# Peptides against a protein of PDB entry 6D0Y: the designs that were tried, part 60

Target 1, 225 residues: chain A of PDB entry 6D0Y
Amino acid sequence: ETEDHLESLICKVGEKSACSLESNLEGLAGVLEADLPNYKSKILRLLCTVARLLPEKLTIYTTLVGLLNARNYNFGGEFVEAMIRQLKESLKANNYNEAVYLVRFLSDLVNCHVIAAPSMVAMFENFVSVTQEEDVPQVRRDWYVYAFLSSLPWVGKELYEKKDAEMDRIFANTESYLKRRQKTHVPMLQVWTADKPHPQEEYLDCLWAQIQKLKKDRWQERHIL

## One batch from the design tools (peptide; aimed at target 1 L9)

Design b2_p28_8_s4 (made by RFdiffusion4, then SolubleMPNN; from b2_p28_8, 11 letters changed)
Fold by OpenDDE base, seed 4:
Structure b2_p28_8_s4 (fold): chain B 225 residues (1-225), chain A 28 residues (1-28)
Amino acid sequence: as target 1 above (225 residues)
Amino acid sequence: SLEEAVKELEEQAEKEKEEIKKFLESLL
């Protein structure tokens, strides 16, 4: 395979095909695996790029990375390293939209057996620990809580199945922070649910309520957050 | 995610998971 062809294959995965998505992903993983000896760096770069730039294909690319990692090729660690580096760069550049997406991407990699549950728990512990920092703006504290909570639809089930006690501690700390933080009212950021009527709440309070409901429902998704 | 697609291969990833865990912890 040529580099250009690999790029095309990676970018086009998940598009309409006569085969199932699962079959196409398995096929692509096989092709990429075969080409890793010659094009590892290129494939890694391509996957990092599409992972970052094509958020609509999040689950496709997390699955693809998972498949590659599962084929006993030391790919997952290098990919995660690149993604974490990108996350740090996004944060430094104040690109919080990209940053939160990357956290979600990493979260879904847990489901794809690329990142271990304890590692993700540690990451979230680190995020929530920011709420205890003294000399940081509340907006920064809020963002890390947001990044944590908004990622739970992708990984909450797995984390609670494997690390329930640790997750409960993180939740307790989050709840404590949400109770004591200064609330702001931004109408455009208010979250509404179709399931139950609720009063207008600040966006983090709304998100918290949604996540609590999701947790109560044993992480069975009813709505896209 | 398509968890079912990779679930069958979970056993192969266990060793790498541990290494990644250590790696991620070092980056935090």
Scores: peptide ipSAE 0.029, ipTM 0.560, DockQ to the pose 0.027
OpenDDE base, seeds 1, 2, 3, 5: peptide ipSAE 0.026, 0.028, 0.013, 0.026; ipTM 0.474, 0.516, 0.349, 0.380

## One batch from the design tools (peptide; aimed at target 1 H5 L9)

Design b2_p29_1 (made by RFdiffusion4)
Pose (drawn by RFdiffusion4):
Structure b2_p29_1 (pose): chain A 225 residues (1-225), chain P 29 residues (1-29)
Amino acid sequence: as target 1 above (225 residues)
Amino acid sequence: LDRSNLEKPPEDELEELMEKVLEEFEEEE
């Protein structure tokens, strides 16, 4: 009964309401503490559900997990382990679109001080390391590069300031791979073949240009909540 | 979002926020 009260309470946080988003998260994180001794097992799988199925509300739930971790270290560990467990499950089941949501989530948890930045940089340079794997499809290399680059809009500022020597090695490996990719197939996927008024760019070249501009902008982006 | 301080606030302030959140949840039902 109260479980249903916990689920609908987690799913609806951040919707339109009289209270501010921050007031709602601080209040919700407080009630999840009180119910945590009895319902630790259930609260855990619910947060795992939203981290997997609600990537649009991503930054709302990483802050919520961040608050619970600052107040309960063992819960933060159990959750991160569950995320690593699910990331493996998703990659094994060939659910890559679902996996990028989990990688984005782990990444943004660095901003919430739940995950140390060095651990995240180590995972990313293993992602880009897939560009060196031989006898594998380009789409495999593309996805692991995509998971890295598409996470940077959230975690980019933090990972660079803390560790820029290893991040530049990653960017160098990434730029080297992007230049040697074959783009012979792009015309079959373009809605317009014309370059005017708007070019229809290959998705990784587009994301690369976007990330490099954000880098020149000192990693300041003005949209993400 | 403000993530500068993720520590637990004073008990009185936290209790007020919890009550607000529970009242709003009951109104939605």

Design b2_p29_1_s1 (made by RFdiffusion4, then SolubleMPNN; from b2_p29_1, 13 letters changed)
Fold by OpenDDE base, seed 2:
Structure b2_p29_1_s1 (fold): chain B 225 residues (1-225), chain A 29 residues (1-29)
Amino acid sequence: as target 1 above (225 residues)
Amino acid sequence: LDRSDLSRRPAEVEEELRKKVLEEHEELL
């Protein structure tokens, strides 16, 4: 009964309530913290599950994890480790849509003080370093660039505020790769930018342009499609 | 976008990612 109750609480957080979302999240964090001694593994699994399966509640669950991490830092670490493992599993399973979402989730955890900015920078450095790999399909190189760029709406502001030089290096490397790669003509849908990309722009070129615009606008998303 | 070949190579990058993330997390203690 208790486990079912926890599941219900976690799954329903963010739904309509008489209380504010912030109050509900704080309350839930307190409940979960109190139950960690007895139900840590269950809570961890539940949070990983909803984090993975409910992308519409990304910011809700990153915030919740942030609150929990502040209360129990070890649990926060275990959660991050679990999410990284899930990312690896998604990649191994060729579930790249899930993988990129997980990168976005991890990115937003930086804003929630769960993942340190330098760690996320290091992650993105590792991603972009794939572009320098030899004897690999371009699709591999492209995906890691895509994963990096498409995650910046969630963390670009924070990373540039704290690690601007490192981020500039990553951007330079990305730009260099985009210039030298073989172009494909896969269309891309915009998610956050008010500007319309050129209809003939290549997929990653389009994304790059959008990110450059977002960066220019100081990472403020003024339009959501 | 065909991504079928993405997992052909070992996931060393992801392992390095994990290590770095955890290291920085631990340093905050």
Scores: peptide ipSAE 0.019, ipTM 0.553, DockQ to the pose 0.017
OpenDDE base, seeds 1, 3, 4, 5: peptide ipSAE 0.019, 0.019, 0.021, 0.017; ipTM 0.537, 0.551, 0.503, 0.534; seeds 4, 5 fail the geometry check

Design b2_p29_1_s2 (made by RFdiffusion4, then SolubleMPNN; from b2_p29_1, 13 letters changed)
Fold by OpenDDE base, seed 4:
Structure b2_p29_1_s2 (fold): chain B 225 residues (1-225), chain A 29 residues (1-29)
Amino acid sequence: as target 1 above (225 residues)
Amino acid sequence: LDRSDLSRRPEAEEQELIQKVLEEHEKSL
């Protein structure tokens, strides 16, 4: 395999094929594993790049990494380290949109058995602990809460199955923060439902409500047609 | 995608690896 060919394979995975996506991912994982001795650094960089730049293929690439990790744990570890470093760099650069996406990506890696649930819980504990920082802008506190909450659709089920007590603690801390934080002014708008009108909520309060509903629904997402 | 059959390294080893990275992250927060 050539480097260019590897790039093509990695970038095009998930596209239309006569084979199932699962089969294609398994095949690609095999190819990449075989080429690690010669192209480890390139493959690592390519995977980090597509993971970062192709959010529409999040679950495809997390699954691919999961397959690779199953074949080569060391490589999986190096990938996770690289992604966390990228997260740090994104935060330093104030690229918060990229940063939150990376958190979601890492979250879905838990489902792919690349990152252990306890490790992700620890990360979220660190995030929520930012709410206790003094002399920092609220926007910083809010972002870490947002990063946590907005990642739960991807990993909440797994984390509660494995670390329910710890997650409850994080939730309690989050709820406490949300109650005491300063809220931005929102226009007086009402959302009318079939039963009763509801006031428009501040974005974090809204997200919190959504996550609470998701939790209540046992982390089963319902798609509305 | 069904990913339930994916395997992972022993939890303790994984935690050690990730915790090292998280510690570095905490320093940068």
Scores: peptide ipSAE 0.031, ipTM 0.653, DockQ to the pose 0.095
OpenDDE base, seeds 1, 2, 3, 5: peptide ipSAE 0.027, 0.027, 0.026, 0.028; ipTM 0.655, 0.651, 0.649, 0.654

Design b2_p29_1_s3 (made by RFdiffusion4, then SolubleMPNN; from b2_p29_1, 13 letters changed)
Fold by OpenDDE base, seed 1:
Structure b2_p29_1_s3 (fold): chain B 225 residues (1-225), chain A 29 residues (1-29)
Amino acid sequence: as target 1 above (225 residues)
Amino acid sequence: LDRSDLSRLPAEREEELRRKVLEEHERER
């Protein structure tokens, strides 16, 4: 395969086809594996690029990487390392929307057997540990909590199945932080109904409530968050 | 499947990253 042809195949996977998505992904994984000896760096760069730029195809590309990792474990490792580097770069550049998306992408890689559950738990432990840092702005603490909580819809089930005690500890630390953090009360965000006025819940408190409900429902998504 | 490198991300307290976060916090005030 030529480099241009590989780019086309990777970018167009998951589009309308006469074959099933699963069949197409398996076929593409085979093609990419065969070309790794000659085009590993190019394939790695392409996969990192589409992973970042095509969020609508998140599950397509995590599945593809999962298939590639099963065929070539070392390549899977190199891909994860590249994505971690991109996450660090996004944070340094204040691209927090890209950064949180990358955390979600990495979270779904656990379901695709590219990242081990204990490794993801360790990552989230470190995220929540930021809440204990002294002399840092609250926005830093809030972002890491947000990144953790907003990723749980993708990986919470798997992590609780394998590391329930550790996850409970992370949840306890998160709850403790949310109770003690400074909340910006905006009176204009009060919802007034004919029966009872109530303030609009702060975004992290709202997300926390949604995740608690999801946990109670055994991580079965009945509602899109 | 040992991806221990994942856990190092927030621990890297680069002064530059802290500075950037502080700048953002000041802008939001």
Scores: peptide ipSAE 0.101, ipTM 0.638, DockQ to the pose 0.015
OpenDDE base, seeds 2, 3, 4, 5: peptide ipSAE 0.035, 0.026, 0.107, 0.051; ipTM 0.496, 0.585, 0.721, 0.613; seed 4 fails the geometry check

Design b2_p29_1_s4 (made by RFdiffusion4, then SolubleMPNN; from b2_p29_1, 14 letters changed)
Fold by OpenDDE base, seed 1:
Structure b2_p29_1_s4 (fold): chain B 225 residues (1-225), chain A 29 residues (1-29)
Amino acid sequence: as target 1 above (225 residues)
Amino acid sequence: LDRSDLSRRPAEEEERLRRKVLEEHEKRK
């Protein structure tokens, strides 16, 4: 396979085809595995690129990486390392939109058996620990909590099945932070009903409530968050 | 993020892992 052909195959996977998505993914994984000896660096770069730039294909590419990791464990490791480096770079550059998506991508890699559940728990512990740091802007602390909570729809079930005690600790720390953080109250953001007006809930408090409900429902998504 | 806690997957487990990955993908579809 040529480098240009590999790019086309990777970018177009999951699009309209006469074959099933599963068949296409398995086929592509086989092609990429066979070409790793000659094009490993190129394939690695391409996968990192599509993982960052095509969020609509998140589950497609996490699955593809999962299949590749099953065929070549070392390559899977190199990919994870590359994604972690990219996450660190995004955080340093204050590119929070890219960073939060990368966290979600890494979270789904746990389901694809590329990242171990304990490792993801450790990452989330590190995120929530930022809330305990002094002289850090609240916006930064809020982002780490947001990144953690917003990733749980993808990986919460798996993490609680394997590390329930550790997850409960993270939840307790998160709840404690949410209670003590400063909230921006905007009187204009009120829901008016015929009976009683009430303020619109703050975005992190709202997300927390949604995640608590999801947890109560055993992480079964009945409603899209 | 450290993945050192992951054990290497033997070649004999590749097919099992592939099936699990695809099952998860289908579930999230």
Scores: peptide ipSAE 0.052, ipTM 0.674, DockQ to the pose 0.056
OpenDDE base, seeds 2, 3, 4, 5: peptide ipSAE 0.029, 0.026, 0.022, 0.050; ipTM 0.662, 0.593, 0.628, 0.664; seeds 2, 5 fail the geometry check

Design b2_p29_2 (made by RFdiffusion4)
Pose (drawn by RFdiffusion4):
Structure b2_p29_2 (pose): chain A 225 residues (1-225), chain P 29 residues (1-29)
Amino acid sequence: as target 1 above (225 residues)
Amino acid sequence: SNEEAVEELEETAEEEREEVKEEMEELEE
């Protein structure tokens, strides 16, 4: 019964309401502490559900997990382990669109001080390391590069300031791979073949240009909540 | 306050509980 009270309470946080988003998260994180001794097992799988199925509300739930971790270290560990467990499950089941949501979630948890930045940089340079794998489809290399680049809008500023020597090695490996990709197939996937008024750009080249501009902008982006 | 925010969220969650369950089931499918 109170479990249902916990689920609908977690799913609706951040919706329109009289209280501010921050007041709602602080208040919700407080009640999840009180119910945690009895319902630790259930609260855990619910947060795992929203980190998998609600990527649009991503930053809301990473802050919530961040608050519970600052107050309860063992809960933060159990959750991160569950995320690593699910990331493996997703990649094994060929659910890559679902996996990029989990990678984005783990990355943003760095901003919440739940995951150390070096651990995240080590995982990313293993992602880009897939560009060196031989006898594998380009789409495989593309996805692992995409998971890295598409997470940087959230975690980009933090990972670079803390560790820029290894991040530049990652960017160098990434730029080298992007230049040697074959783009012969792009015309079949363009809604317009014309370059005017708007070019229809291959998704990785587009994301690369977006990330490099954000880098020149000192990693300042003004949209992400 | 935090208590007022929790009460407001509980009231809203109790009113739209069956809708939230249906939306979550659709997402899991």

Design b2_p29_2_s1 (made by RFdiffusion4, then SolubleMPNN; from b2_p29_2, 12 letters changed)
Fold by OpenDDE base, seed 1:
Structure b2_p29_2_s1 (fold): chain B 225 residues (1-225), chain A 29 residues (1-29)
Amino acid sequence: as target 1 above (225 residues)
Amino acid sequence: SKEEALKELEEDAEKNKEEIKEELKKLLE
């Protein structure tokens, strides 16, 4: 049936093909657009599912959504809303791994012209504002900073090109927090072990240094973070 | 016309951007 066919097409995009990936994505976007009148809800659900569950295809699906959004802006908006809802659910469930991935996904959607840069800046402002909350576990504050910093490799260039002043403010707040926070053992944010020939360092401090270097290099990634 | 259709799409896109912005602002609420 058509529904099964759509599922197959969406799930298999990016696999080995005689055609280029770009051509396949454009073709799939066209197919999906044509079927929206009849299968909008199904297509929406499928895209949300694969976007969430197939992290290895992040850039494939962000590109696909970008292409589809260009063809149907309403659907693109609905997709983003669905992803935001999923992010909220992940946060409520304390599923930090899924949540950070979703933040990265949304970040890359800025590059695909699906989400506006100011919107993403606003989101990151809210994330960093958590560091100012009282009577919350530091692990929560740390995670939101982590989510912000770890997403910058995907969207930092675009955000600084359009909202440099606002981004600088966010960076200043982040730096301030990192300096005043207590360095305690947080398993999910620890990357160094006693078995490694490096001094044990908190991941956030290391990540901060890497992001500062990336920023200095004009967001041209020369090393794997 | 094509021009009118494009304009409508652009308006819809702009509307969506505003909605997304509001959703992202309220993400932690």
Scores: peptide ipSAE 0.095, ipTM 0.643, DockQ to the pose 0.024
OpenDDE base, seeds 2, 3, 4, 5: peptide ipSAE 0.079, 0.081, 0.076, 0.080; ipTM 0.629, 0.628, 0.649, 0.630; seed 4 fails the geometry check

Design b2_p29_2_s2 (made by RFdiffusion4, then SolubleMPNN; from b2_p29_2, 11 letters changed; failed a check: too like the target's own chain)
Amino acid sequence: SLEEAVKELEEDAEKNKEEIKKELEELLK

Design b2_p29_2_s3 (made by RFdiffusion4, then SolubleMPNN; from b2_p29_2, 13 letters changed)
Fold by OpenDDE base, seed 4:
Structure b2_p29_2_s3 (fold): chain B 225 residues (1-225), chain A 29 residues (1-29)
Amino acid sequence: as target 1 above (225 residues)
Amino acid sequence: SKEKALEELRKDAEKRREEIKKELEELLA
């Protein structure tokens, strides 16, 4: 059936072919756009599923959604809403690994002109504001800071180009929190290892330092940190 | 067009994103 065919196309995009990835993505976007009138719900579900379950294809699917959004902004909006709902569900279920990935996915959607820079800034403002919440476990505060900082490699350049003042405020608040937080390993972030050059640094401090370096390098990675 | 711009943007940014992602993932390993 046509639905099965669409599923195959969406799932297999980015695989080896005679055409360039960009050409394949453009082609698929066109196919999906044409089929939206008849299969919008199915296409939406499929895209959300592959976006969530195939992290190795993050840039492929963000680009695909970007191309599709350029053709149909309404669908792009619906997709973003669905992904945000999924993020909320992941957080509610304490699936923090999926949640952080979804934040990164959404972050890259900014680059793809699917999510406006101000909207992403607002999201990160909300994340960092958790550090100011009372009677909240530090693990929760740390996670939101982690989610913010670890997403900046994907979107930091764009956000600073568009909303530098707001980003500076977020950074200031983040720095302030990092200075006052208790420096202990939390279970959900125990896998995080300190920077090799500075193994004595706490994991979030290490990440902070790396992001600061990236920022100083104008969000262009030129060497292994 | 936005589509063409997106393609170029992806080409320019993908390498950076993947490199940074790998570094971060290494730290999480």
Scores: peptide ipSAE 0.034, ipTM 0.594, DockQ to the pose 0.041
OpenDDE base, seeds 1, 2, 3, 5: peptide ipSAE 0.022, 0.020, 0.022, 0.021; ipTM 0.521, 0.511, 0.520, 0.524; seeds 1, 2 fail the geometry check

Design b2_p29_2_s4 (made by RFdiffusion4, then SolubleMPNN; from b2_p29_2, 12 letters changed)
Fold by OpenDDE base, seed 3:
Structure b2_p29_2_s4 (fold): chain B 225 residues (1-225), chain A 29 residues (1-29)
Amino acid sequence: as target 1 above (225 residues)
Amino acid sequence: SLEEALKELEEDAEKNKEEIKKELEELLS
């Protein structure tokens, strides 16, 4: 495979086909594995790019990375490291839209067993701990809560199965924060930008209610939140 | 800190590579 062909294959995975998505992903994983000796860096960069730029294909690419990791045990880890580096860079650059998506992506990698559940719990503990910091603006506190809650549809079941006590503590802290936080009126048509990471008040409360319902339903997802 | 948590993710990703491979191979067999 040429580098240009690899790019096409990676970008087009999940498109309508006579074969199942699962079959296509297995096939692509095989092709990419075979080309890793020659194009590892290129493949890694391509996957990082499409993972970041195509949120509609989140589960496709997390699954693909899982399959690749099964074939080449080094690749999955290197991909995770690259995505974590990108998350850190996004946070430093105040790119909160990218950052929250990357958190969701990493969360689904836990569901794909690429990232250990305890590590993700630790990250979420740190997210929610921001709500306890006095010198942090509420807009930042709200964002970290949003990042946590919005990721749970992808990983909540796995985390509660393995770290129920820790998750309960995180939920309790989240609930406490949501009850005591200042109510702010933000324009509903406000677009999330680097300088305005604040989730809509109504949306955050609504999201909390939806996650509570999801938890009550034992994390059986009926729709993407 | 958040930075420390992210570092832990990286470290665990590295440590779990071989185990993850085995688990997925078993599933796909």
Scores: peptide ipSAE 0.028, ipTM 0.580, DockQ to the pose 0.019
OpenDDE base, seeds 1, 2, 4, 5: peptide ipSAE 0.022, 0.018, 0.020, 0.026; ipTM 0.570, 0.487, 0.468, 0.578; seed 1 fails the geometry check

Design b2_p29_3 (made by RFdiffusion4)
Pose (drawn by RFdiffusion4):
Structure b2_p29_3 (pose): chain A 225 residues (1-225), chain P 29 residues (1-29)
Amino acid sequence: as target 1 above (225 residues)
Amino acid sequence: ELEEILEKLYEAEDVEEKFKLAVEYEELK
């Protein structure tokens, strides 16, 4: 019964309400502490569900996990392990669209001080390392590069300041791969073949240009909540 | 007081009321 009270309370945080988003998260994190001795097992899988199924509300739930971790270290560990467990489950089941949501989530947890930045950089350079794998489809290399680049809008500023020597090695490997990709198929996928008024760009070249501009902008982006 | 707030939070049907009680609980903590 109170479990249902916990679920609907987690799913609806950040919706329209009289209280501010921050006041709601601080208050919700407080009640999850009180119920945690009895319901640690349930609270854990509910947070795993939203991290997998609600990527639009991503930063809301990483902050919530961040608050619980600052107050309860063992819970933070159990959650991160569950995320690593689910990331493997998703990649094994060929659910890559679901996997990029988990990678984005783990990345943003770095901003919440739940995950150390070096651990995240080590995982990413293993992602880009897939560009070196031989006898594999380009789409495989593309996805692992995508998972890296698409997480940087959230975690980009943090990972660069803390470790820029290894991050530049990753960017160098990434730029080298992007230049040697074959784009012969793009015309079949363009809604318009004309370059005017708006070019229809291949998704990775577009994301690359977006990330490099954000880099020149000192990693300042003004939209992400 | 904290237990009474938690009982009221579990008896409440309105989600906005649950968030107000959660804020109150955290303030009193």

Design b2_p29_3_s1 (made by RFdiffusion4, then SolubleMPNN; from b2_p29_3, 12 letters changed)
Fold by OpenDDE base, seed 5:
Structure b2_p29_3_s1 (fold): chain B 225 residues (1-225), chain A 29 residues (1-29)
Amino acid sequence: as target 1 above (225 residues)
Amino acid sequence: KLEELMKKLRESKDIEEQFKLAVEYHKLS
């Protein structure tokens, strides 16, 4: 009975209310915290589920997790671990759309003080390092670069504020790869993203240009990526 | 009282009400 209510509360957060979203999230975090002793696993699963299946509520759930993490640090850690496991599973299953979204979700968790900036930098370093792997399909290299670049709108500002040197290195490696790669996997990239920002250019190059502009604009979004 | 709260929670349609009811329920259980 209680489990059903938890599911309802978690799924419905962000709906119309007399209270502010922030107030509702704080309230929900309190409820979830209180139930962790008895329903930790269930709550963990529910949060992971909505995080991956409700992309329209990304910022809602990252904020919720942030609030919950502030109340229970250990649970926050377990949640991140669960999300990372899910990311790995998605990659193994070749579910690249889910995988890239999970990376974006994790990225926004940095803004919510759930994931430390150095940890996210390390993840992106690992992603971009795939471009240096030998005898691997370019589609693999392209995807990891895409996953990195497409996540920067959510976390680029924070990472450059705290780890500018490391980020510059990642950018340099990315630029180097983009210059040397072949443009034969355009159709594959279209599987990952619905729309090309510029019809006259390959998407990954377009994304790179947009991210460069975003960086130049101090990570203040002025256009849709 | 707990049963009543559970009933109200199941019947509630407003998220604000659900939160309030849930909080109250957890205080008592």
Scores: peptide ipSAE 0.022, ipTM 0.379, DockQ to the pose 0.328
OpenDDE base, seeds 1, 2, 3, 4: peptide ipSAE 0.020, 0.019, 0.021, 0.022; ipTM 0.359, 0.335, 0.380, 0.425; seed 4 fails the geometry check

Design b2_p29_3_s2 (made by RFdiffusion4, then SolubleMPNN; from b2_p29_3, 14 letters changed)
Fold by OpenDDE base, seed 2:
Structure b2_p29_3_s2 (fold): chain B 225 residues (1-225), chain A 29 residues (1-29)
Amino acid sequence: as target 1 above (225 residues)
Amino acid sequence: ELEKLLKELRESKDIEKQFELAVEYARLS
């Protein structure tokens, strides 16, 4: 395999094929694994790039990484490290849209057995702990709550199945913060179609309500916007 | 090694660093 060929394979995965997506992903994982000795850095960079730039293929690439992680655990670790570094860079650059997406991507990696549930819980604990920071803008507090809540559609089920007590604590802290924060008037944020929209609610309150419903529905999300 | 990681995880105030440490801790434990 050449580097250009690898790029093509990685970028085009998930496109229409005579074979199933699962089969294609497994095949690609095998190809990539075989090429790691020669092209590890390139493959790593490519995967990080597509993971970051192709949000429409989030689950495809998380699954691919999951398969690769199963084949080469060290590579999986390096990928996670790279993604965390990218998250740091996004935050430093105040690229919060990218940052929140990266959190979602990392969240779905939990489902793919790349990131352990306790690790993700710890991350979310740290996010919500920002709400307790003093002398910081509320927008900072709000963003981390948003990042947490907006990522739960991808990982909430898994985290509650394995770390329900810890998650409940995080939720309690989140709820407490939402009650005491100053409400703002910004456009609503909705990640999925809800049975009952909240057109008059502040965006975080609306998101909170949606997440509460999702939790009540055992994290079953039927419609993603 | 695990104890060291746990200590660092608890002491770190960088959320991303904490996540990295948590991942490493979980992977090694």
Scores: peptide ipSAE 0.031, ipTM 0.539, DockQ to the pose 0.016
OpenDDE base, seeds 1, 3, 4, 5: peptide ipSAE 0.025, 0.027, 0.028, 0.031; ipTM 0.521, 0.525, 0.504, 0.510

